# Peptides against a protein of PDB entry 4N7V, part 160

Target 1, 222 residues: chain A of PDB entry 4N7V
Amino acid sequence: TLRSITSPLVAHRLKPIRQKTKKAVVSILDSEEVCVELVKEYASQEYVKEVLQISSDGNTITIYYPNGGRGFPLADRPPSPTDNISRYSFDNLPEKYWRKYQYASRFVQLVRSKSPKITYFTRYAKCILMENSPGADFEVWFYDGVKIHKTEDFIQVIEKTGKSYTLKSESEVNSLKEEIKMYMDHANEGHRICLALESIISEEERKTRSAPFFPIIIGRKP

## One batch from the design tools (peptide; made by RFdiffusion4, then SolubleMPNN)

Design b2_p25_5_s3 (from b2_p25_5, 9 letters changed)
Fold by OpenDDE base, seed 5:
Structure b2_p25_5_s3 (fold): chain B 222 residues (1-222), chain A 25 residues (1-25)
Amino acid sequence: as target 1 above (222 residues)
Amino acid sequence: DDFKEIEEKIDKEYEEELKKEEKEE
C-alpha cells in the first residue's frame, strides 16, 4: 500500500514555492495545495503533460492531463485542470502514481524541515523548531557563532572556528568536549522548551478553532 | 542543493515512464 511507504503529506502553514527541475515542477500553492507538474520538452518548448494536485492534508489527489494529454506550455503556475480529471483518496491512489506522490511528499517534508514553526530567542542563541514531523528539525544559532542543528537522524555542530562535524550516536554525543557540551546542554534545553510550547499552543489552537497560531516568535534577540 | 537527491530520483523515474509511453504509442 502507499501508506506502507509514506504518510500523507502535510503542507499546512507552508509558504508558496515553485521549484523547477529538469523533468518536473513542484509547487506549493497559496492554497497550500501541492502540485507536481511532469514536464516534457518538444521543439525547444517545455510542456506539462501530467499534473498531480494534492490537497494540503495530503489525502486527496487530483490528476489531470493538460490538453488531452498533448501537454500545455509550461508557465509560471500549474495549468488549470481539464475536463478529464481523476480524483483519488490517498488510500485509493493507483500504484502508477505512488512514486510521484512520494516525490511530492519528500519535497514537502524537506520544505517543512526548513520552515520555522517556533523561533525562540534565548540569552545566548536563536532557537528554531521546524515544521517537519515526526522529530522536527531544531536549529540553534548561538550569538557567538556556534551552531547546532538537530535532526531525527543526526546532530551537526559548527564550532566558532568553523570546524563542523556530525554526531550520529549517543556515544559520539557523550564524547564531546566539555566546552561543546555546554552548548549542547543549552540547545537541548531550548529544544525542550520549544517542544513544550508547541504542545501547549497546539492544544489551545485546537480548542479555539481559529486561525493558525504558528509560526510564532518567542522572546527577542538581546 | 538540498533538493538534488529528490530531483534526480523523480527525473529518472519520469524518464523511464516516458520511454514506456513512447513504446506503447
Scores: peptide ipSAE 0.026, ipTM 0.608, DockQ to the pose 0.022
Fold by OpenDDE base, seed 2:
Structure b2_p25_5_s3 (fold): chain B 222 residues (1-222), chain A 25 residues (1-25)
Amino acid sequence: as target 1 above (222 residues)
Amino acid sequence: DDFKEIEEKIDKEYEEELKKEEKEE
């Protein structure tokens, strides 16, 4: 099943973006829907031959073939669906579209990993918890130039000198110089706080059913 | 530039996917 390969994409709270690649254009629309335009070149002109329009929650996929399948000239936005529109639920999406959906999902995940959900200013750093899940990226930008980037897979450290290295195990973290450990400790504390705030705010958001509370900024740069 | 980084990653991943498709055909 598609679900065994990927979860429904989540494009909520993401800003509109349009990214052209060699063979496709991926967009997040103002509506927070995600569009994948399959592009082919003919006579030195690019045409959109197929469009997958995915709902913001990833659960509905609308597929259409512009201009009766002959293609529509590539423009600054996806072509509007006209005729021969197919609509699928995530669980009923034909297998032939799974890879394209997965591409959209990966795009959204990347965007989410760079989309601030919580920005927290401490005395020493700007901490940012991102939108991606599970295991949201967490970035710490210390005002003195040190940077720490935590992902589900690794921790990247950039020192004041510009020296960069990646930590992939607890043992490597424990082997850090004491001076770097101080930064790591601060980063971890900031991370803990952001996660706690995320939980609290999300719960309140659920209760109120109001407009999204995120993204949110806590504190100010000193 | 966060968008530039995203672009680079997406392009790389997409190219890899295309290569997989070509091998499956």
Scores: peptide ipSAE 0.032, ipTM 0.609, DockQ to the pose 0.061
Fold by OpenDDE base, seed 1:
Structure b2_p25_5_s3 (fold): chain B 222 residues (1-222), chain A 25 residues (1-25)
Amino acid sequence: as target 1 above (222 residues)
Amino acid sequence: DDFKEIEEKIDKEYEEELKKEEKEE
């Protein structure tokens, strides 16, 4: 099943973006829908041959073939749906579209990993918890130039000198120089606080059923 | 890698946003 290889994508709270790749143009629309435009080159012109338009919650997929399948010239936005439109739920999406959906999902997840959910200013750093889940990315930009980027899989450290390295285990973290450990400790504290606040705010958001509370900014740059 | 290209673009945009935020504060 599609569900066995990916979950429904979640594009809520994401800013509109349009990115061209080798195989497709992927967009997040103002509506927070996600569009995958499959591109074909013909006579030095790029044409959109197929479009997957995915709802913001990932549960509805609308597929159409612009200009009766002949393709529509690539533009600054997805072409409008034609008369030949197919609509699928996530669970009944034909297998032939699964790879394309997965592509969209991965794109959205990548965008989410770069989309601030909580920005927290400390005395020493700007901390940012991102929108991706589970295990949201967490970035710490120290005002003195040190950067720490935490993901579910690794921790990247960029020192003042520009020296960069990746830590993939707790043992490596424990082997850090004392001066770097201080930065890591601060980063971890900021991370803990952001996660705690995320939980509290999310709960209040659920109770209030109001407009999204996120993204939020906590504190101010010194 | 298509995602690498996307990541590079997103990173650039993100850096620009950070710079804007720093100027606004």
Scores: peptide ipSAE 0.028, ipTM 0.507, DockQ to the pose 0.603
Fold by OpenDDE base, seed 4:
Structure b2_p25_5_s3 (fold): chain B 222 residues (1-222), chain A 25 residues (1-25)
Amino acid sequence: as target 1 above (222 residues)
Amino acid sequence: DDFKEIEEKIDKEYEEELKKEEKEE
């Protein structure tokens, strides 16, 4: 099943973006829908041959072939749907489109990992909790130049000197120099606070049933 | 990796946004 390889993508609260690769253009639209344009080159011109338009919640996939399958010249936005449109639910998506959906999902997840959900300014750093889930990325930009990037899989540290390294285990974290541990401690505290605030704000958002509260900014750079 | 370029672009854009925000604060 498609679910065995990916979950429905979630593009809520993401800013519009359009990124071209060699074979495709992936876009997040103003509507927060996601479009995958499959590109083919013919006679030194790029054409969109197929489009997957995925709803913001990832559950509905609309597939169309521009210009009756002849292709539409690549432009600055996805071509409009034609008369021959197929619409699928996530669970009913034909297997032939799974890879393309996965591509969209991975792109969205990447964008989410770079999209601030909570920005928290401390005395020493700008802390940012990102939109991706589970295990949202967390970045800490210390004002003195140190950077810590936490993901579900690793922690990356960039020191003042520009030296960069990745930590993948608790043992490695525990083996850090004391000076770096201080930064890590601050980062962890900021992370804890952001997670706590996320929970509280999400609950209030649920109760209010209004426009989304996120993204939010807490504090100001000193 | 098809996503490497995208990641690099996103990172660059993100860094630029951070710089802009820093200047505005």
Scores: peptide ipSAE 0.026, ipTM 0.499, DockQ to the pose 0.675

Design b2_p25_5_s4 (from b2_p25_5, 7 letters changed)
Fold by OpenDDE base, seed 1:
Structure b2_p25_5_s4 (fold): chain B 222 residues (1-222), chain A 25 residues (1-25)
Amino acid sequence: as target 1 above (222 residues)
Amino acid sequence: SDFEEIEKKIDEEYEEELKKEEEEE
């Protein structure tokens, strides 16, 4: 099943983006829908032959073939749906579209990992909790030039000198120089705070049923 | 980059689909 390969993509709160590849264009629209345009070249012109338009929650996939399948010239936005439209739920998506959906999902997940959900300014650093889940990326940009990037899989450290290294285990973290441990401690505290705030804000968002509270900025750059 | 890997994969997959479409025509 498609679900065994990927979960429904989540494009909520993502900014519009359009990324062209050799044979496809993937977009996040203003509506937070995700479009995959499949591109063919003919007579030195690129045409969109197929479009997958995926809802912001990933659960609905609308597929259409521009210009009756003849294709529509590639433009700065997806072509409008034609009268020949197929609509599928995530669980009913034909297997032939699974790869395209997976591509969209991976793209969205990547964008999420780079999309600030919470920005928190401390005395020493700019901390950013990203939108991806589970295990959102967390970046700390110290004002003195040190950078720490935490993911679910690793911690990357960039020192003032530009020296960069990746930590993949707790033992490696424990082996850090004391100077670097201080930065790590600060990063961890910032991370804890961001996670706590995320929880609190999300709960309030649920209660109020208002417009999304995220992204949010806490504190000010000194 | 992560994007490049994804791009490469979709391009490869799309090429395979195009070949199948051509074989069905």
Scores: peptide ipSAE 0.030, ipTM 0.625, DockQ to the pose 0.022; fails the geometry check
Fold by OpenDDE base, seed 4:
Structure b2_p25_5_s4 (fold): chain B 222 residues (1-222), chain A 25 residues (1-25)
Amino acid sequence: as target 1 above (222 residues)
Amino acid sequence: SDFEEIEKKIDEEYEEELKKEEEEE
């Protein structure tokens, strides 16, 4: 099943973006829908031959073939659906489209991992909790040039000298030099605070049923 | 891969955004 490969993508709160590759253009629209435009070249012109438009919650996939399948010239936005439109739920998506959905999902996941949900300024660093889940990316940009990037899979450290390395286990983290440990401790504290704030704010958001509270900025750069 | 290209672009854009934010602060 598609669900065994990926979960429905979530594009809520993501800013519009359009990224072109050789074979496809992936977009997040103002509506927070996600579009995959499949591009073919003919006579030195690029045409959109197929479009997957995915709802912001990932559960509805609209597939259409622009210009009756003849293709529509590539433009600065996805072509509007006109004919040959099919609509599927996530669980009913034909297998032939799974790879394309997965492509969209990966793109959205990547964008989410680079989209600030909580920005927290400390005395020493700018801390950013990202939108991806579970295990949101967490970046710490120390004002002195040190950077720590935490993901679910690893911790990347960039030292003042520009030396970079990746830590993949607790043992490696524990083996850090004391000077680096100080940065790590600060990063971890910032991370804890961001997670706590996320929880509290999300709960209030749920209670009030107001417009989304995120993204938020806490504190100010010294 | 196409995805790697997107990743690079996203990273570049993110870095540029961070630089702009730092300049504005």
Scores: peptide ipSAE 0.030, ipTM 0.518, DockQ to the pose 0.795
Fold by OpenDDE base, seed 3:
Parts: sequence; structure tokens; C-alpha cells
Structure b2_p25_5_s4 (fold): chain B 222 residues (1-222), chain A 25 residues (1-25)
Amino acid sequence: as target 1 above (222 residues)
Amino acid sequence: SDFEEIEKKIDEEYEEELKKEEEEE
């Protein structure tokens, strides 16, 4: 099943973006929908032959073939759906479209990993919890130039000297120099606080059913 | 970049799919 290889993409709160590749263009629209335009070149002109329009929650996929399958000239936005539109749920998406959906999902996940959800200013650093899930990326920019980037898979450290390295296990974290451990301790504390606040704010957002609370900024730069 | 890596994989996969479709027609 599609669900066994990917989860429904989530594009809520993401800013619009359009990224062109050789064979496709992927877009996040103002509506927070995601569009994958499949591109074919003919006579030195690029045409959109197929479009997957995915809802912001990833659960609905609308597929159409511009200009009756003849293609529509590539422009600065996806062509509007006209006739011969197919609509699928995530679990009913035909297998022939799974790779294209997975592409959209990976793109959205990457954008989410670079989209601030919570920005938290401490005495020593700017901390940023990103939108991706599970295991959101967490960045700490210390005012003295040290940077720590935490992901679900690794921790990257950039020291004042510009020396950069990646930690992939708890053992490697425990073997850090004492000076670096101080930065790591602060980063971990900031991370804990951001996760706690995310939980509390999300619960209030659910109860209130108001406009989105995120992204949010906590504190001020010293 | 992370985007370029994703793009490359997708382009390669799509090229293979197009070749299969052309062979089946």
C-alpha cells in the first residue's frame, strides 16, 4: 500500500514556493495545496502534460491532463484544472501515481524541516524548532558563532573556529569536549522547552478552533 | 543541496517510467 511507504503529506502553514526540476515542477500554493507538474519538452518548448494537485492535509489527490493530454505550455503557475479530472483519496490512489506522490511528500517534508514553527530567544542563543514531523529539526544559533543542528538522525556541530562534525550516537555525544558539552546542554534545554510549549500551544489551538497560533516567537534577541 | 538530491532521484525514476511507457505503446 501507499501508506506502507509514506504518510499523507502536510503542507499547513508553509509559505508558497515553486521549484523546477528537469522533468517536473513542484509548488506549494497560497492555498497550501501542493502541485506536481510533469514536464515534457517538444520542439525546444516545455509543456505540462500531467498535474497532481494534493490537498494541504495530503488526503485528497486531484489529477488532470492539461489541454486534453496535449499539454499546456509551462508557465509561472500550474495550469487550471478543466475537464477530465480524477479525484482520489490517499488510500485509493492508483499505484502508477505513487512515486509522484512520494516526490511531493519528500519535497514538503524538506520544506517543513526549514520552516520555523517556534523561535525561542535565550540569553545565549536563538533556538528554532521546525515544522517537520516526527522528530522536528531543531537549530541553535549561539550569539558567539557556535551552531548546533539536531535532526531525528544526527546532530551537527559547527564550532567557533568553523570546525564542523556530525554526531550519530549517544556515545559520540558523551565523548564531546567539556566546552562543547556546555553548548549541547543549553541546546537540549532549549529543545525541551520548545517541545513543551509546542504541546501546550497545540492543545489550546485545538480547544479554541481559532486562527493558527504558529509560527510563534518567544523572547527577544539580547 | 538536499533539493538537488531529491530532484536527481525523481528525474532518474521518471526517465525510467517514460521509457517503459514508450516500450509498452
Scores: peptide ipSAE 0.163, ipTM 0.738, DockQ to the pose 0.022
Fold by OpenDDE base, seed 2:
Parts: sequence; structure tokens; C-alpha cells
Structure b2_p25_5_s4 (fold): chain B 222 residues (1-222), chain A 25 residues (1-25)
Amino acid sequence: as target 1 above (222 residues)
Amino acid sequence: SDFEEIEKKIDEEYEEELKKEEEEE
């Protein structure tokens, strides 16, 4: 099943973006829908042959073939849906579209990993919890130039000297120099606070059913 | 940027997948 390969993409709270590649254009629209335009070149002109329009919650996929499958010239936005529209739920999406959906999903996850959900200013750093899930990226930009980037898979450290390295285990973290451990401790505390705030705010958001509370900024740069 | 590098990897993977689909058609 498609679900065994990927979860429904989540494009909520993402800013509009349009990314062109050689064979596709992926867009997040103002509506937070995601469009994958499949591009073919003919006579030195790029044409959109197929469009997958995915709902913001990833659960509805609308597929259409511009100009009766002949293609529509590539423009600055996806072509409008044609009369020949197929609509699928996530669980009913034909297998032939799974790779295209997965591409959209990966793109959205990437965008989410770079989209601030919580920005928290401490005395020493700007901490940012990102939108991606599970295991949201967490970045700490210390005002003195040190950077720590935590992902589900690794921790990247950039020292004041510009020296960078990646930590993949607790043993490597424990082997850090004392100076770097201080930064790591601060980063971890900031991370804990952001996760706690995320939980509290998300719960309030759920209760009120109001407009999204995120993204949120806590504190100010000193 | 880290974003550009990751994006490039995703694009490369997708291009390879599309090529496979075209070869299977």
C-alpha cells in the first residue's frame, strides 16, 4: 500500500513555494495544496503533461492531463484543471502515481524541516524547532557563531572556527570537549523547552479550534 | 545551503525514478 511507503503529506502552515527541476515542478500553493507538474520538453519548449494536485492534508489527490494530454506550456503556476479530472483518496491512489506522490511528500518534508514552528530566543542563542515530523529538526544559532543542528538522525556542530562535524551516537556526544558540551547542554535545554511549549500550545490550539497558533516566536534577541 | 543539497538529492532520486518509468512504458 501507499501508506506502507509514506504517510499523507502535511502542507499546513507552509509558505507558498515553486521549485522547478528538469522533469517536474513542485509547488505549494497559497491554499497550502501541493502540485506536482510533470514536464516534458518538445521542440525546445517545456510542457506540463500531467498534474497531481494534493490537498493540504495529503488525503485527496486530483489528477488531470492538461490540454487533453497534449500538454500545456509551462508557466509560473500550475495549469487549471481540465474536464478530465480524476480524484482519489490517499488509500485509493493507483500505484502508478505512488512515486509522484512520494516525490511531493519528500519535498514537503524538506520544506517542513526548514520551516520554523517555534522560534525561541535565549540569552545565548536563537533556537528554532521546525515543522517536520516525526523528530522535528532543531537548530540553535548561538550569537557567538556556534551552530548546532539536531535531526532525528544526527547532530551537526559548527564551531566558532568554522570547523564542522557530525555526531551520530551518544558516545560521540559524550566525547566532546568541555567547551562544546556547554553549547550542547544549552541546545538540549532549549530543545526541551521548545518541545514542551509545542505540546502546550498544540493542546490549546486543539481545544479552541481557532486559527493556527504556529508559527510562534518566544522571547527577543538580546 | 543544507536545503539546496537535500533538494538536489531528492531531485536526482526522482529523475532516476521517472527514467525507470519511461523505460517500463
Scores: peptide ipSAE 0.028, ipTM 0.619, DockQ to the pose 0.089

Design b2_p25_6_s1 (from b2_p25_6, 8 letters changed)
Fold by OpenDDE base, seed 2:
Structure b2_p25_6_s1 (fold): chain B 222 residues (1-222), chain A 25 residues (1-25)
Amino acid sequence: as target 1 above (222 residues)
Amino acid sequence: DEEWEEDLEELEKKLEEEMKKEVEE
């Protein structure tokens, strides 16, 4: 099943973006829907041959073939849906479209990993918890130039000198120089606080059913 | 599909470049 390969993409709270590659154009729309435009080149002109429009919650996929499948010239936005529209639920998406959906999903996940959910200013750093899940990325930008980037898979450290390295185990973290450990301790505390705030705010958001509370900024740069 | 992975890598690279610009502005 598609679900065994990927979960429904989640584009909520993401800013509109449009990115073009050789094979496709992927867009997050103002509506937070995601469009994958499959691009083909003919006579030095790029044409959109197929469009997957995915709902913001990833559960509905609308597929259409512009200009009766002949393609529509690539423009600054996805072409409007044609009369020949197929609509699928996530669980009913034909297998032939799974790779394209996965493509969209990975794009969205990447965007989420770069989209601030919580920005928390401490005395020493700007801490940012990102939108991706599970295991949201967490970045700490120390005002003195040190940077720590935590992901589910690794911790990247950029020292004041510009020296960068990646830590993949607890043992490597424990082997850090004392100076760097201080930064790591601060980063970890900031991370804990952001996660706690996320939980509290999310619960309140759920209760109120109001407009999204995120993204949120806590404090200001000193 | 190797072609899709290559295209995705290109997409990721472009996105990272775009996001860096937004942060710098």
Scores: peptide ipSAE 0.181, ipTM 0.765, DockQ to the pose 0.435
Fold by OpenDDE base, seed 5:
Structure b2_p25_6_s1 (fold): chain B 222 residues (1-222), chain A 25 residues (1-25)
Amino acid sequence: as target 1 above (222 residues)
Amino acid sequence: DEEWEEDLEELEKKLEEEMKKEVEE
């Protein structure tokens, strides 16, 4: 099943973006829908051959072939759906489209990992919890130049000197020099606070049923 | 599919460049 290889993408709260690559143009729309435009070149002109439009919650996929499959000239936005539109749920998406969906999902996840959900200014650092899940990326930019980037898979440390290294296990974290541990402790505290705030704010957001509360900025740079 | 992975790497690079510009604005 598609679910065995990916979860439904989540594009909520993401800013509109359009990126062109060799194989496709990927867009997040103002509606927070995600579009994958498959592009082909003919006579030095690029045409959109196929479009996958995915809902913001990832559960609905609309597929259409512009101009009856002949293609529509590439423009600054996806071509409008024409006749013969196919609409699928996530669990009913034909296998032939799974790779393209996965591509969209990975793009969205990447965007989410770079999209601030909570920005928290401490006395020593700017902390940023990102939108990706599970295990949201967490970045700490210390005002003295130290940087810590936490992901689900690793912790990257950039020291004042510019020395950079990656920690991939608890043992490596525990082997840190004392001076670096101080930064790590602060980063971990900031992370804890951001996660706690995320939980509280999300609960209030659920109760209010209003406009999204995120992204949020807490505190100010000293 | 190696071609799709390469395309994702290109996409990541372009995204990073775009996000950097947004921060600088």
Scores: peptide ipSAE 0.181, ipTM 0.764, DockQ to the pose 0.427
Fold by OpenDDE base, seed 3:
Structure b2_p25_6_s1 (fold): chain B 222 residues (1-222), chain A 25 residues (1-25)
Amino acid sequence: as target 1 above (222 residues)
Amino acid sequence: DEEWEEDLEELEKKLEEEMKKEVEE
């Protein structure tokens, strides 16, 4: 099943973006929908032959073939759906479209990993919890130039000298120099606080059923 | 499948490069 290889993508609260490769153009729209435009070249002109439009919650996929399958010239935005539109749920998406959906999903997940959900200013650093899940990325920009980037898989450290290294185990974290441990301790505290606040705010958002509370900024730069 | 994986890797690389610029500005 498609669910065995990916979860429904989540594009809520993401800013619009458009990226082009050789095979496709992927976009997050102002509506927070995701579009994959399949591109083919003919006579030195690029044409959109197929479009997958995915809802912001990833559960609905609309597929259409511009200009009756003849293709539409590539432009600065996806072509509008016209006639001959197919609509699928995530669980009913034909297998022939699974790779294209996975393509969109991985793109959205990467965008989410770089999209601030909570920005928290401490005395020493700017802390940022990102939108990706599970295990959201967490970045700490210390005002003195040290940077720590935490992901589900690793911790990257950039020291004042510009020296960069990656930690992949708890043992490696425990072997850090005392000076670096101080930065790591602060980063971990900021991370804990952001996660706690995310939980509390998300619960209040659910109860209130109001406009989204995220992204939020807590504190100010000293 | 290999062609799509290569295209996806290109997409990810391009996106990472663009988003790094946005953070540095």
Scores: peptide ipSAE 0.184, ipTM 0.769, DockQ to the pose 0.384
Fold by OpenDDE base, seed 4:
Structure b2_p25_6_s1 (fold): chain B 222 residues (1-222), chain A 25 residues (1-25)
Amino acid sequence: as target 1 above (222 residues)
Amino acid sequence: DEEWEEDLEELEKKLEEEMKKEVEE
């Protein structure tokens, strides 16, 4: 099943973006829907032959073939659906579209990993908790030039000198020089605070049923 | 599928370059 390969994508709170590759153009729309435009070139002109439009919650997939399947010239936005429209739920998506859905999903996850959910300014750094889940990325930009990027899989450190390295285990983290450990400690504290705030704010958001509270900014750069 | 993986890698690279600037702002 598709579900065994990926979960429904979640594009809520993501800013609009459009990225073109050789095979496709992927977009997050103002509506927070995700579009995958399959591109083919004919006579030095690019045409959109197929579009997957995925709802913001990933559960509804609308597939259409622009211009009756003849294709529509590539433009600055996805072509509007006209005919040959099919609508599927996530669990009923035909297997032939799974790869394209995965493409969209991976793109959205990447965007989420780079989309601030909580920005927290400390005395020493700009801390950013990202939108991806589970295990949201966490970035710390120290004002002195040190950077720490935490993911579920690794911690990347960029020192003042520009030297960079990746830590993949707790043992490697524990072997850090004391000077770097100070940055790591601060990063971890900022991370803890952001996670705590996320929990509290999410709970209040649930209770109030108001407009989304995120993204939020806590404090200001000194 | 190798072709889609290559395309996705290109996409990831482009996105990373673009969004890195936004986070630094």
Scores: peptide ipSAE 0.183, ipTM 0.768, DockQ to the pose 0.546

